# Peptides against a protein of PDB entry 4Y8H: the designs that were tried, part 2

Target 1, 222 residues: chain A of PDB entry 4Y8H
Amino acid sequence: TTIVGVKFNNGVVIAADTRSTQGPIVADKNCAKLHRISPKIWCAGAGTAADTEAVTQLIGSNIELHSLYTSREPRVVSALQMLKQHLFKYQGHIGAYLIVAGVDPTGSHLFSIHAHGSTDVGYYLSLGSGSLAAMAVLESHWKQDLTKEEAIKLASDAIQAGIWNDLGSGSNVDVCVMEIGKDAEYLRNYLTPNVREEKQKSYKFPRGTTAVLKESIVNICD

## One batch from the design tools (peptide; made by RFdiffusion4, then SolubleMPNN; aimed at target 1 T48; its pose is not in this set)

Design b1_p20_7_s1
Fold by OpenDDE base, seed 4:
Structure b1_p20_7_s1 (fold): chain B 222 residues (1-222), chain A 20 residues (1-20)
Amino acid sequence: as target 1 above (222 residues)
Amino acid sequence: AAAAAAAAALAAREARLAAR
């Protein structure tokens, strides 16, 4: 997995690759690693895919209840605190490594969370097996005062570094843009750099192309 | 049929749990 977050002048972008793996096996070529906690708070998940989805759904539900109880729009720091306390309670057994980002009445925020419940803050972050490949791009090309378009490009370039160089990353780039004063823009398959070319041949053969050498009908009830 | 569907759902869940 390669996941990234990048802050820009008026918001935050998160991005992810779309490969799911089970050791050496590609389990899914086009999985979704971006999860909605609330309308304007999204996260990217690395580690155990079911844990990242389940923990973000649980905290998303609790954030909605908290928002109703407080009569306030959900805050990224509230989601961060709920996630870290939950993960810490389970001592790293919930294999969720998250980049949490969003916009709220206090501004734009970008955080990371590790499975043991530690949290970091930054203007750019990467997690997953492709995090070093992504970070090499981020460290080389990040600048202050990024535009929305520059931040989307930088995040996408960082995910592509994971796609090309990390065995655990691949296929497509998903993006979510959270800009102050706007709705969140979820760009599923924003880049699809690994589309398979058209097959040179049709591999559909007529029924009976392989000769039947022998047939035997066996009654299994006798 | 229900037991096979439950086993398939469990296997799919276990597969999702192991996927990184």
Scores: peptide ipSAE 0.048, ipTM 0.399, DockQ to the pose 0.000
OpenDDE base, seeds 1, 2, 3, 5: peptide ipSAE 0.034, 0.043, 0.041, 0.044; ipTM 0.413, 0.396, 0.393, 0.434

Design b1_p20_7_s3
Fold by OpenDDE base, seed 1:
Structure b1_p20_7_s3 (fold): chain B 222 residues (1-222), chain A 20 residues (1-20)
Amino acid sequence: as target 1 above (222 residues)
Amino acid sequence: AAAAAAAAAAAAREARLAAR
């Protein structure tokens, strides 16, 4: 997996690859690694696919209830705190590594969370097996005061570095853009650089291509 | 064959211990 987050002047972008693996096997070529916690708070997940989905759904549900109870829009720091306390309680046995990002009434936020419940903050972050490939691009091209378009390009270039150089990463780039004062823009398959060309030949032969040379009925009852 | 395919699909669903 390669997941990234990049802050820009008016918001935050997260991106992910779409390969899911079971050891040496590609289990899914086009899985979704971007999860919605709330309308304007999204996360990218690396590690155990079931744990990333389950923990983000659980916190998403509790954030919705908390939002209704407080009559307030969900905050990224509330999701961060709930996720880290849950993961810490399970001592790293829940294999979720998350980049959590969003916009709320306090501004734009970008955080990471490890399975043991540690948390980091940054203007750019990467996680997963492709994180070093992504970070090489981020460290080379990140600058202060990125535009939305520059941040989407930087995030997608960093995911492509994972797609091309990490065995655990592949297929497509998914993007989610969270801009202040706008709805979240989920760009499923924003890039599809691994579409296979049309097969030059069909492997479907007409029925009857193999002739029946002989038929015989044998009685097997005495 | 349908039960084996359903068990393989359920085992593939639980075996979504797929490292992302």
Scores: peptide ipSAE 0.075, ipTM 0.451, DockQ to the pose 0.000; fails the geometry check
OpenDDE base, seeds 2, 3, 4, 5: peptide ipSAE 0.064, 0.074, 0.069, 0.069; ipTM 0.441, 0.455, 0.461, 0.470; seeds 2, 3, 4, 5 fail the geometry check

Design b1_p20_7_s4
Fold by OpenDDE base, seed 5:
Structure b1_p20_7_s4 (fold): chain B 222 residues (1-222), chain A 20 residues (1-20)
Amino acid sequence: as target 1 above (222 residues)
Amino acid sequence: AAAAAAAAALAARAERLAAR
């Protein structure tokens, strides 16, 4: 997996690859790794795919209840704290590594969470097996005061570095853009750089291409 | 019929249990 988050001047972008693996097997070529916690709070998940999905749904439901109870829009720091406390309670046995990002009435936020419940803050972050490939791109091209377009480009280039160089990453780039004062823009398959071309040749040979070396008819009825 | 639908939903969920 390669997941990234990048802050820009008026919001935050997260991006992910779309490969799921079971050891050496590609289980899904086009899985969704971006999860909605609330309308304007999204996360990217690495580690155990079910744990990332289940924990984000659980916290998403509790954030909705909290929003209704408080009569307030959900805050990224509330989602962060709930995720952190949940993961810490399970001592890293819930294999969720998350980049949590969003916009709320306090501004734009970008955080990471590890399975043991540690959390980081940054202007750019990467997680997963492709995180070093992504970080090499981020460290080379990140600057302060990115535009929306520059941040989408940087995030997508960082995911592509994971797609091309990490065995655990592949297929497509998914993006979610969370800009202050706008709805979240979920760009499923924003880039599809691994569309297989049509096979130039058919490997369906005519019957009789393999020579029959011998034939024998055996009666199996007495 | 409920067991077959649960097995298909569990198989689709088990593919989502893959490491990412």
Scores: peptide ipSAE 0.078, ipTM 0.466, DockQ to the pose 0.000
OpenDDE base, seeds 1, 2, 3, 4: peptide ipSAE 0.057, 0.062, 0.054, 0.037; ipTM 0.427, 0.439, 0.429, 0.381; seed 3 fails the geometry check

## One batch from the design tools (peptide; aimed at target 1 C31 S129 G168)

Design b1_p21_4 (made by RFdiffusion4; failed a check: the pose's geometry)
Amino acid sequence: AAAAAAAAAAAAAAITYGFPP
Pose (drawn by RFdiffusion4):
Structure b1_p21_4 (pose): chain A 222 residues (1-222), chain P 21 residues (1-21)
Amino acid sequence: as target 1 above (222 residues)
Amino acid sequence: XXXXXXXXXXXXXXITYGFPP
């Protein structure tokens, strides 16, 4: 996995590739690594796939209940605190590596969370097997005072460095933009640079090619 | 049957999104 977060003028953008691996095999060519914790707080996850999804939904659920109890819009630091204390309690056995970003009444925020529970603050961040390819791009092209468009280009360029140069990353680029005072825009498959070429031949078989021993109608009714 | 269920659960737990270096 390659995932990034980049801050800009009036908010924060996060991006991720879409490859899932089981050893050297690509298990999923188009999985979503961008998760909604709340409407304006989004999370990019790398590590154990089920852990990132489960820990993101659990905290997302508790944030919703907390938002209802307090009659307030949720803050990113709450998701950060809840996630880090949960991951710390599990001593690294829940393998979730997260970039948490969003906007709230306090402003725009960008954080990373490692599986043992430490958290970091920054204007640009990258995690996952492709993080060094992405960081090399971020360290080369990031500057203070990015516009929204520049931040989106820098984030997807960082992801692309992971897609092309890291065997743990591939396929597409997902993006989510959280800008202050506006709805978060989730850009699923923002870039699709790895479209499979047309196959040379159709392998549709002549009907009857497969030998059959029996048939029967299956009762799915009551 | 129990062994096959256990093998399937172990195979499902092996899927990753990649770990940082």

Design b1_p21_4_s1 (made by RFdiffusion4, then SolubleMPNN; from b1_p21_4 with A1S A14Q; failed a check: the pose's geometry)
Amino acid sequence: SAAAAAAAAAAAAQITYGFPP

Design b1_p21_4_s3 (made by RFdiffusion4, then SolubleMPNN; from b1_p21_4 with A1S A12L A14Q F19Y; failed a check: the pose's geometry)
Amino acid sequence: SAAAAAAAAAALAQITYGYPP

Design b1_p21_7_s2 (made by RFdiffusion4, then SolubleMPNN; its pose is not in this set)
Fold by OpenDDE base, seed 1:
Structure b1_p21_7_s2 (fold): chain B 222 residues (1-222), chain A 21 residues (1-21)
Amino acid sequence: as target 1 above (222 residues)
Amino acid sequence: SAAAAAARAAALGTDGVVVRE
C-alpha cells in the first residue's frame, strides 16, 4: 500500500493506490483505500484491510452520533482522538495505519495514526509499504503554499512512485480533495496508468469446432 | 495524452460529497 496526504493553501488532499495483497498474491487490483469518516473528513488506510475498514466505520458512526448530540459539525481532531484511543486500547493488535484528513469549522487538518495509537501532524505524510517511494517524491517536490492542482499532482505523483516501485502497491490512483467551504471531491480512479491492452486472441471458439466422432445413448435407469 | 476522463460528477445530493467516477 501507498497512502499520502498533502495540505494546500485552502484545504487538504489524500491519495491511495488500489492494490490489495495476500502475501505474494494480488487479491484485488482496484480496492478502495479511502474511507469516509464524515462528509468532510476522510482517511486513507494501510495495514490489515479489514481492520482499517472496521475501525473507520466504527469511528465514523460515533462521530455522526457525537455531531448530532453536540449540534456541531464533525472535527478532524475528534476523529483523531477517538481513533488513537481505540487503537491504543488494543495495543497494536488492530493493524490500522491511517492518514486522517479533513476540513471543519476550525480549518483544514492532516494527521497520521499508527496501530499502537501514536499520532503525527504534518503538511505532507506517507504511510504503507510504498511510503519511502512516496516520501522521495514528496521531499523532492513539496513547497509551501501549494495550490489545489499542485497538491493533487504532488499526491498522485507520490502514489505513482509507490505503484511503480513497491510490490505491495499497484494499479490506480484514488484521490479525495477536501477544500474549505466546498464539498469533498472523491476522485475514484483519478489515474488508471495500468489498463491492460486488448487481448490479442479470443478463446471463444465457434460451436462445432470439436467434431463428434461417435455417439451412444445408454439407459441407466432401471 | 487525452486524459478525457469524463468525470461523471455524481453529485450525491445533500451529503457534501461529490463522487467522480
Scores: peptide ipSAE 0.037, ipTM 0.447, DockQ to the pose 0.027
OpenDDE base, seeds 2, 3, 4, 5: peptide ipSAE 0.023, 0.031, 0.039, 0.019; ipTM 0.282, 0.410, 0.469, 0.396; seeds 4, 5 fail the geometry check

## One batch from the design tools (peptide; aimed at target 1 T1 G47 T52 G168)

Design b1_p22_2 (made by RFdiffusion4; failed a check: the pose's geometry)
Pose (drawn by RFdiffusion4):
Structure b1_p22_2 (pose): chain A 222 residues (1-222), chain P 22 residues (1-22)
Amino acid sequence: as target 1 above (222 residues)
Amino acid sequence: PTYGFPPSAVEEEEEEEEEEEE
């Protein structure tokens, strides 16, 4: 996995590739690694796939209840605190490596969370097996005072460095933009640079090619 | 299935395994 987060003028953008691996095998060519914790707080996850989805939904659920109880829009630091204390309690056995970003009444925020529970603050961040390829791009091209468009280009360029140079990353680029005072825009498959070429031949078989021993109608009714 | 782990976390685990073998 390659995932990034980049701050800009009036908010924060996060991005991720879309490859899932089971050993050397690509298990999923187009999985979403960008998760909604709340409408304006989004999370990019790397590590154990089920852990990143489960820990994100659990905290997202508790944040919703907390938002309703307090009659307030949720803050990123709350998601950060809840996620880090949960992951710390599990001593690294929940393998979730997260970049948490969003906007709230306090402003725009960008954080990363490692599985043992430590958290970091930054204007640009990258996690996952492709993090070094992405960081190399971020360290080369990031500057203070990025526009929204520059931040989106820098984030997807960082993801692309992971896609091309890291065997643990591939397929597409997903992006989510959280800008202050506006709805968060989730850009699923923002880039699709790895479209399968047309196959040389159709392998549709002549009907009857497969030998059948029996048939029967299955009762799915009541 | 995994989304991949950061290189730094994999390196730390390999160092711990080498210490245990020693």

Design b1_p22_2_s2 (made by RFdiffusion4, then SolubleMPNN; from b1_p22_2 with P1V Y3L S8E V10L; failed a check: the pose's geometry)
Amino acid sequence: VTLGFPPEALEEEEEEEEEEEE

Design b1_p22_3_s1 (made by RFdiffusion4, then SolubleMPNN; failed a check: the pose's geometry; its pose is not in this set)
Amino acid sequence: AAAAAAAAAAAAAAERSKWSFG

Design b1_p22_3_s2 (made by RFdiffusion4, then SolubleMPNN; failed a check: the pose's geometry; its pose is not in this set)
Amino acid sequence: VAAAAAAAAAAAAAARSKWSFG

Design b1_p22_3_s4 (made by RFdiffusion4, then SolubleMPNN; failed a check: the pose's geometry; its pose is not in this set)
Amino acid sequence: VAAAAAAAAAAAAAARSTLSFG

Design b1_p22_6_s1 (made by RFdiffusion4, then SolubleMPNN; its pose is not in this set)
Fold by OpenDDE base, seed 2:
Structure b1_p22_6_s1 (fold): chain B 222 residues (1-222), chain A 22 residues (1-22)
Amino acid sequence: as target 1 above (222 residues)
Amino acid sequence: TTRPSAEELAAAAAAAAAEALA
């Protein structure tokens, strides 16, 4: 997996690859690794896909209830704290590694969470087996005051570095853009750089392609 | 290694895309 988050001047972008693996097997070529916690708070998941999905759904449900109870829009720091406390309670046995991002009444936010419940903050972040390949692109091209378009390009270039260089990453780039004062823009398969061309040859050969070199009739009835 | 439950992830992505357009 390669997941990234990048802050820009008016919001935050997250991106992910679409490969899922079971050891050496590609289990899914086009899985979704971007999860909605609330309408304007999304996360990218690495580690165990079932754990990333289940923990983000659980916290998403509790964030909705908390929003109703407090009469307030959901905050990224509330999602961060709830995820952190839940993951820490399970001592890293819930294999979720998350980049959590969003917009709320306090502004735009970008955080990471590890399975043991540690958290980081940054203007750009990467996680997963492709994180070093992604970080090489981020460290080379990140600047302050990125535009929306520059941040989407930087995030997608960082995911592509994982697709090309990490065995655990591959296929497509998914993007989610969260801009202040707008709805979240979920761009499923924003890039599809691994579409296979039409197969020029078939393994359906004409009858008689394999020659009969010898025939023998054996009488099996006495 | 990411173990997908492939069918539930596809349904959730389709639902999230439909609600982001509503």
Scores: peptide ipSAE 0.024, ipTM 0.309, DockQ to the pose 0.222
OpenDDE base, seeds 1, 3, 4, 5: peptide ipSAE 0.007, 0.000, 0.010, 0.016; ipTM 0.257, 0.179, 0.261, 0.298

Design b1_p22_6_s2 (made by RFdiffusion4, then SolubleMPNN; its pose is not in this set)
Fold by OpenDDE base, seed 5:
Structure b1_p22_6_s2 (fold): chain B 222 residues (1-222), chain A 22 residues (1-22)
Amino acid sequence: as target 1 above (222 residues)
Amino acid sequence: TTEPSAAQREAEAAAAAAAAAA
């Protein structure tokens, strides 16, 4: 997995690759690793895919209840705190590594959470097996005061570094853009650089490729 | 071992069902 988050001048972008793996096997070529916690708060998940989905759904439900109870829009820091406390309670046994991002009435936010419940803050972040490949791109090209378009490009270039260089990452780039004063823009398969071409050769063997070496007819009815 | 999410299993089941219907 390669997941990234990048802050820009008026919001935050998160991006992910679309490869799921089971050891050496590619389980899914086009999985979704971007999860909605609330309409304007999204996360990218690395680690155990079931745990990332389940924990983000649980916190998403509790954030909705909290929003209704408080009569306030959900805050990214509330989601961060709830995720952190939940993951810490399970001492890293919930294998969720998350980049949490969003916009709320307090502004735009970008955080990371590790399975043991530690949290980081940054203008750019990467997690997953492709995080070093992504971070090499981020460290080389990140600047302050990024535009939306520059941030989407930087995030997608960082995910592509994971796609090309990390065995655990591959296929497509998913993006979610959260801009202040706008709805979240979920760009599923924003880049599809690994579309398989039509197979040049048929894998169907002609009839008779396996020769009949011997035939015997046995009567099974007396 | 990263187990696929429930959503991944459903998407794979839906893709397999769509491929079996075609």
Scores: peptide ipSAE 0.012, ipTM 0.356, DockQ to the pose 0.181
OpenDDE base, seeds 1, 2, 3, 4: peptide ipSAE 0.000, 0.011, 0.000, 0.009; ipTM 0.239, 0.352, 0.252, 0.331

## One batch from the design tools (peptide; aimed at target 1 R19 S20 G45 T48; failed a check: the pose's geometry)

Design b1_p23_4 (made by RFdiffusion4)
Amino acid sequence: SAAAAAAAAAAAAAAIAALPIMN
Pose (drawn by RFdiffusion4):
Structure b1_p23_4 (pose): chain A 222 residues (1-222), chain P 23 residues (1-23)
Amino acid sequence: as target 1 above (222 residues)
Amino acid sequence: SXXXXXXXXXXXXXXIAALPIMN
């Protein structure tokens, strides 16, 4: 996986590739690594796939209940605290590596969380196997006072460095933009630079090619 | 020789199936 987060003028953007691997095999060519914790707090996950989904939904559920109890919009630091304390309690056995970003009444925020529970603050961040390819781009092109469009380009460029140069990353770029005072815009498949070329031949078989021993109708009714 | 190759291929497939899916 390659995932990034980049802050800008009036908010924060996170991006991710879409490849899932099981060893050297690509298990999923188009999985979503961008998760909604709350409407304006989004999470990008790398590491053990089920852990990043499960830990994101659990904290997302508790944040919703907390938001209802307090009659307040959720804050990113709450998701950060809840996630880090949960991951620390599990001593690194829950393999979730997260970039947490969002907007709330306090402003815009960008964090990263490692599986043992440490957290970091920054204007640009990258995690996953493609993180060095992405960081090399971020360290080359990031500047203070990015516009929204510049931040989106920088984030997807960082993801692309992971797609092309990291065997653990591939396929597409997902993006989510969280800008202050506006709805978060989730851009699923924002870039699709790896479309499969047209096959040379159709492998549709003549009907009856497969030998059959028996048939029967299956009862799915009551 | 053919049986040994088939056993090796089945062991390699089982080792890959035991790995977690990574993002």

Design b1_p23_4_s2 (made by RFdiffusion4, then SolubleMPNN; from b1_p23_4, 7 letters changed)
Amino acid sequence: DAAARAAALAAAAAALAALPVLA

Design b1_p23_7_s1 (made by RFdiffusion4, then SolubleMPNN; its pose is not in this set)
Amino acid sequence: SAAAAAAAAAAAAAAAAAARILY

## One batch from the design tools (peptide; aimed at target 1 T1 R19)

Design b1_p24_1 (made by RFdiffusion4)
Amino acid sequence: AAAAAAAAAAAEAAAAAAIAASHG
Pose (drawn by RFdiffusion4):
Structure b1_p24_1 (pose): chain A 222 residues (1-222), chain P 24 residues (1-24)
Amino acid sequence: as target 1 above (222 residues)
Amino acid sequence: XXXXXXXXXXXEXXXXXXIAASHG
């Protein structure tokens, strides 16, 4: 996995590749690693796939209830606190490595959370097996006062460094933009640079090629 | 041929271990 978060003028952008691996095998060529905790707080996850999805939904559920109880829009630091305290309690056995970003009444925010529960603050961040390829790009091209378009290009370029140079990353680039005073725009498959080439031949078989022993209609009704 | 296949399997296992240690 390669995931990034980059701050800009009026908000924050996060991006991720779309490869899932089971050992050396690609289990999923197009999984979403960008998660909605609340409408304007999004999360990119790397590590154990089920852990990142489950921990993100649990905190997302409690944030919704908390938002309703307090009659207030949720803050990123609340998602940060709830996530870090939950992951700390589990001593690193919940393998979720997260970049948490969003906008709230306090402003725009960018954080990272490691599975043992530590949190970091920054203007640019990267996690996952492709994090060094992405960080090399971020350290080369990031500057203070990025526009929204520059931040989107820098984030996807960082993801692309992970896609091409890291065997743990591949396929597509997902992006989410959280800008102050506006709806968060989730850009699923923002880049698709790894389209499978046309196959050389159709392997559709002549009908009847497979030997059959029996048939029967299955009752799915009542 | 067997030695080459063993070396390729060892390289793939090492790469999978490095990806797992680097947060997947």

Design b1_p24_4 (made by RFdiffusion4)
Amino acid sequence: AAEVAAAEAAAAAAAHAAAAAAAA
Pose (drawn by RFdiffusion4):
Structure b1_p24_4 (pose): chain A 222 residues (1-222), chain P 24 residues (1-24)
Amino acid sequence: as target 1 above (222 residues)
Amino acid sequence: AAEVAAAEXXXXXXXHXXXXXXXX
């Protein structure tokens, strides 16, 4: 996995590749690693796939209840606190490595959370097996006062460095833009640079090629 | 970077080993 977060003028953008691996095998060519904790707080996850999804939904659920109880829009630091205290309690056994970003009444925010529960603050961040390929790009091209478009290009370029140079990353680039005063825009498959080429031949078989021993209608009704 | 890469690789190996055991 390669995931990034980049701050800009009026908000924050996060991006992720879309490859899932089981050992050397690509288990999923197009999984979403960008998660909605609340409408304007999004999370990119790397590590154990089920852990990142489960921990993100659990905190997302509690944030919703908390938002309703307090009659306030949720803050990123609340998602940060709840996630880090939950992950710390589990001593690193919940393998979730997260970049948490969003906008709230306090402003725009960007954080990272490691599985043992430590958190970091920054204007640009990267996690996952492709994090070094992405950080090399971020350290080369990031500057203070990025526009929204520059931040999106820098984030996807960082993801692309992971896709091409890291065997743990591939396929597509997902992006989410959280800008102050506006709805968060989730850009699923923002880039699709790895389209499978047309196959040389159709392997559709002549009907009857497979030997059958029995048939029967299955009752799915009542 | 090393911590996350190592933990993710270990998780991916463990998922692959579980899938192989289920197929057996």

Design b1_p24_4_s1 (made by RFdiffusion4, then SolubleMPNN; from b1_p24_4 with A2D A6R H16Y A17E A20L)
Fold by OpenDDE base, seed 4:
Structure b1_p24_4_s1 (fold): chain B 222 residues (1-222), chain A 24 residues (1-24)
Amino acid sequence: as target 1 above (222 residues)
Amino acid sequence: ADEVARAEAAAAAAAYEAALAAAA
């Protein structure tokens, strides 16, 4: 898994790969790892997919109730605190680690939570087995005052670095953009690098035709 | 267990919000 978050001038973007593995086997090539906690608060989940989903659903329900009781828009920090407490309480039983991001009346926020409930804050973050490769891209190309488009690109490039350098990461890139004053934009399969562009020319070969991809003739005789 | 976790999380969130309001 590779998950990333990147803050930009007016919001935050999170991204994830879509590979699910069971040991050495790719079990699912299109696993969704981005989860909605609230309309403007999303997380990227890593670790056990079932644990991530269960945690995010629980917190999503609670933050909705909290929002209703307080008559306030959900805060990213509230989601963070709820997630942190839950993950800490079940330390060793929940394998989930998360990047939590969103926008609220106080601004844009980006956090990470480890399985044992520790949290980090940053302008860019990466987690998962591909996180080192992703972080190398982030550290190299992150700057202050990123545009939305630059942040989406940076996040996507970081995920792709994870995909290319980590066997546990792969397939497609999902993106969620949370911009202040706008609805969240969930971009499922924003990049599909393994989807061979439908060769615009479907060469229908007759039955029995073997496509020769490359022929190299080596003259052995001088 | 989940109900308790939900209640605790809600209480913690409320406490945090209260702390933020008191600091502002």
Scores: peptide ipSAE 0.033, ipTM 0.541, DockQ to the pose 0.016
OpenDDE base, seeds 1, 2, 3, 5: peptide ipSAE 0.017, 0.014, 0.023, 0.016; ipTM 0.417, 0.400, 0.492, 0.418

Design b1_p24_4_s3 (made by RFdiffusion4, then SolubleMPNN; from b1_p24_4 with A1S A2E A5R A6E H16L)
Fold by OpenDDE base, seed 1:
Structure b1_p24_4_s3 (fold): chain B 222 residues (1-222), chain A 24 residues (1-24)
Amino acid sequence: as target 1 above (222 residues)
Amino acid sequence: SEEVREAEAAAAAAALAAAAAAAA
């Protein structure tokens, strides 16, 4: 897995690869690693796919209930705190490593969470087995005051570094853009750099393409 | 095991990134 988050001048972008693995086997070429916590709060997950999905769904439900009860738009820090407390309670037995990002009435936010409930803050972050390859791109090309387009490109280039250099990462790039004052833009399969070219030749031949060279009838019941 | 190793690699990279961000 390669997951990244990048802050830009008016929001935050997260991106992920789409490979799922089971040991040395590619289980899914096009899994979704970007999860919606709320309309404007998304996360990317690395680690155990079932745990990342389950924890993000649980916190998404709790954030929705909290938003309804308080009559307030959900805050990224509230989602972060709920995730942190949940993961800490399970002492790393939930194998979820998350980049949490979003926009709320307080602005744009980008955080990471580890399975034991530790949290980091940054302008750019990477997690997963491809995180070092992604971070090499981020550290080399990140600057202050990125535009939306520059941030999408940087995040996508960082995910591609994971796809090309990490065995656990592959296939496509998914992107989610969360800009202040806009709805979240989920770009499923934003890049598909590993589309297999169509086979130039069909293996469907007309009947009779292979000549019968010899026929023999053998009685099996004597 | 590999998901745990991938997760541990993610944690190590995040720690490196946090250290790099703290050094900048």
Scores: peptide ipSAE 0.000, ipTM 0.225, DockQ to the pose 0.053
OpenDDE base, seeds 2, 3, 4, 5: peptide ipSAE 0.000, 0.000, 0.012, 0.000; ipTM 0.227, 0.174, 0.238, 0.230; seed 4 fails the geometry check

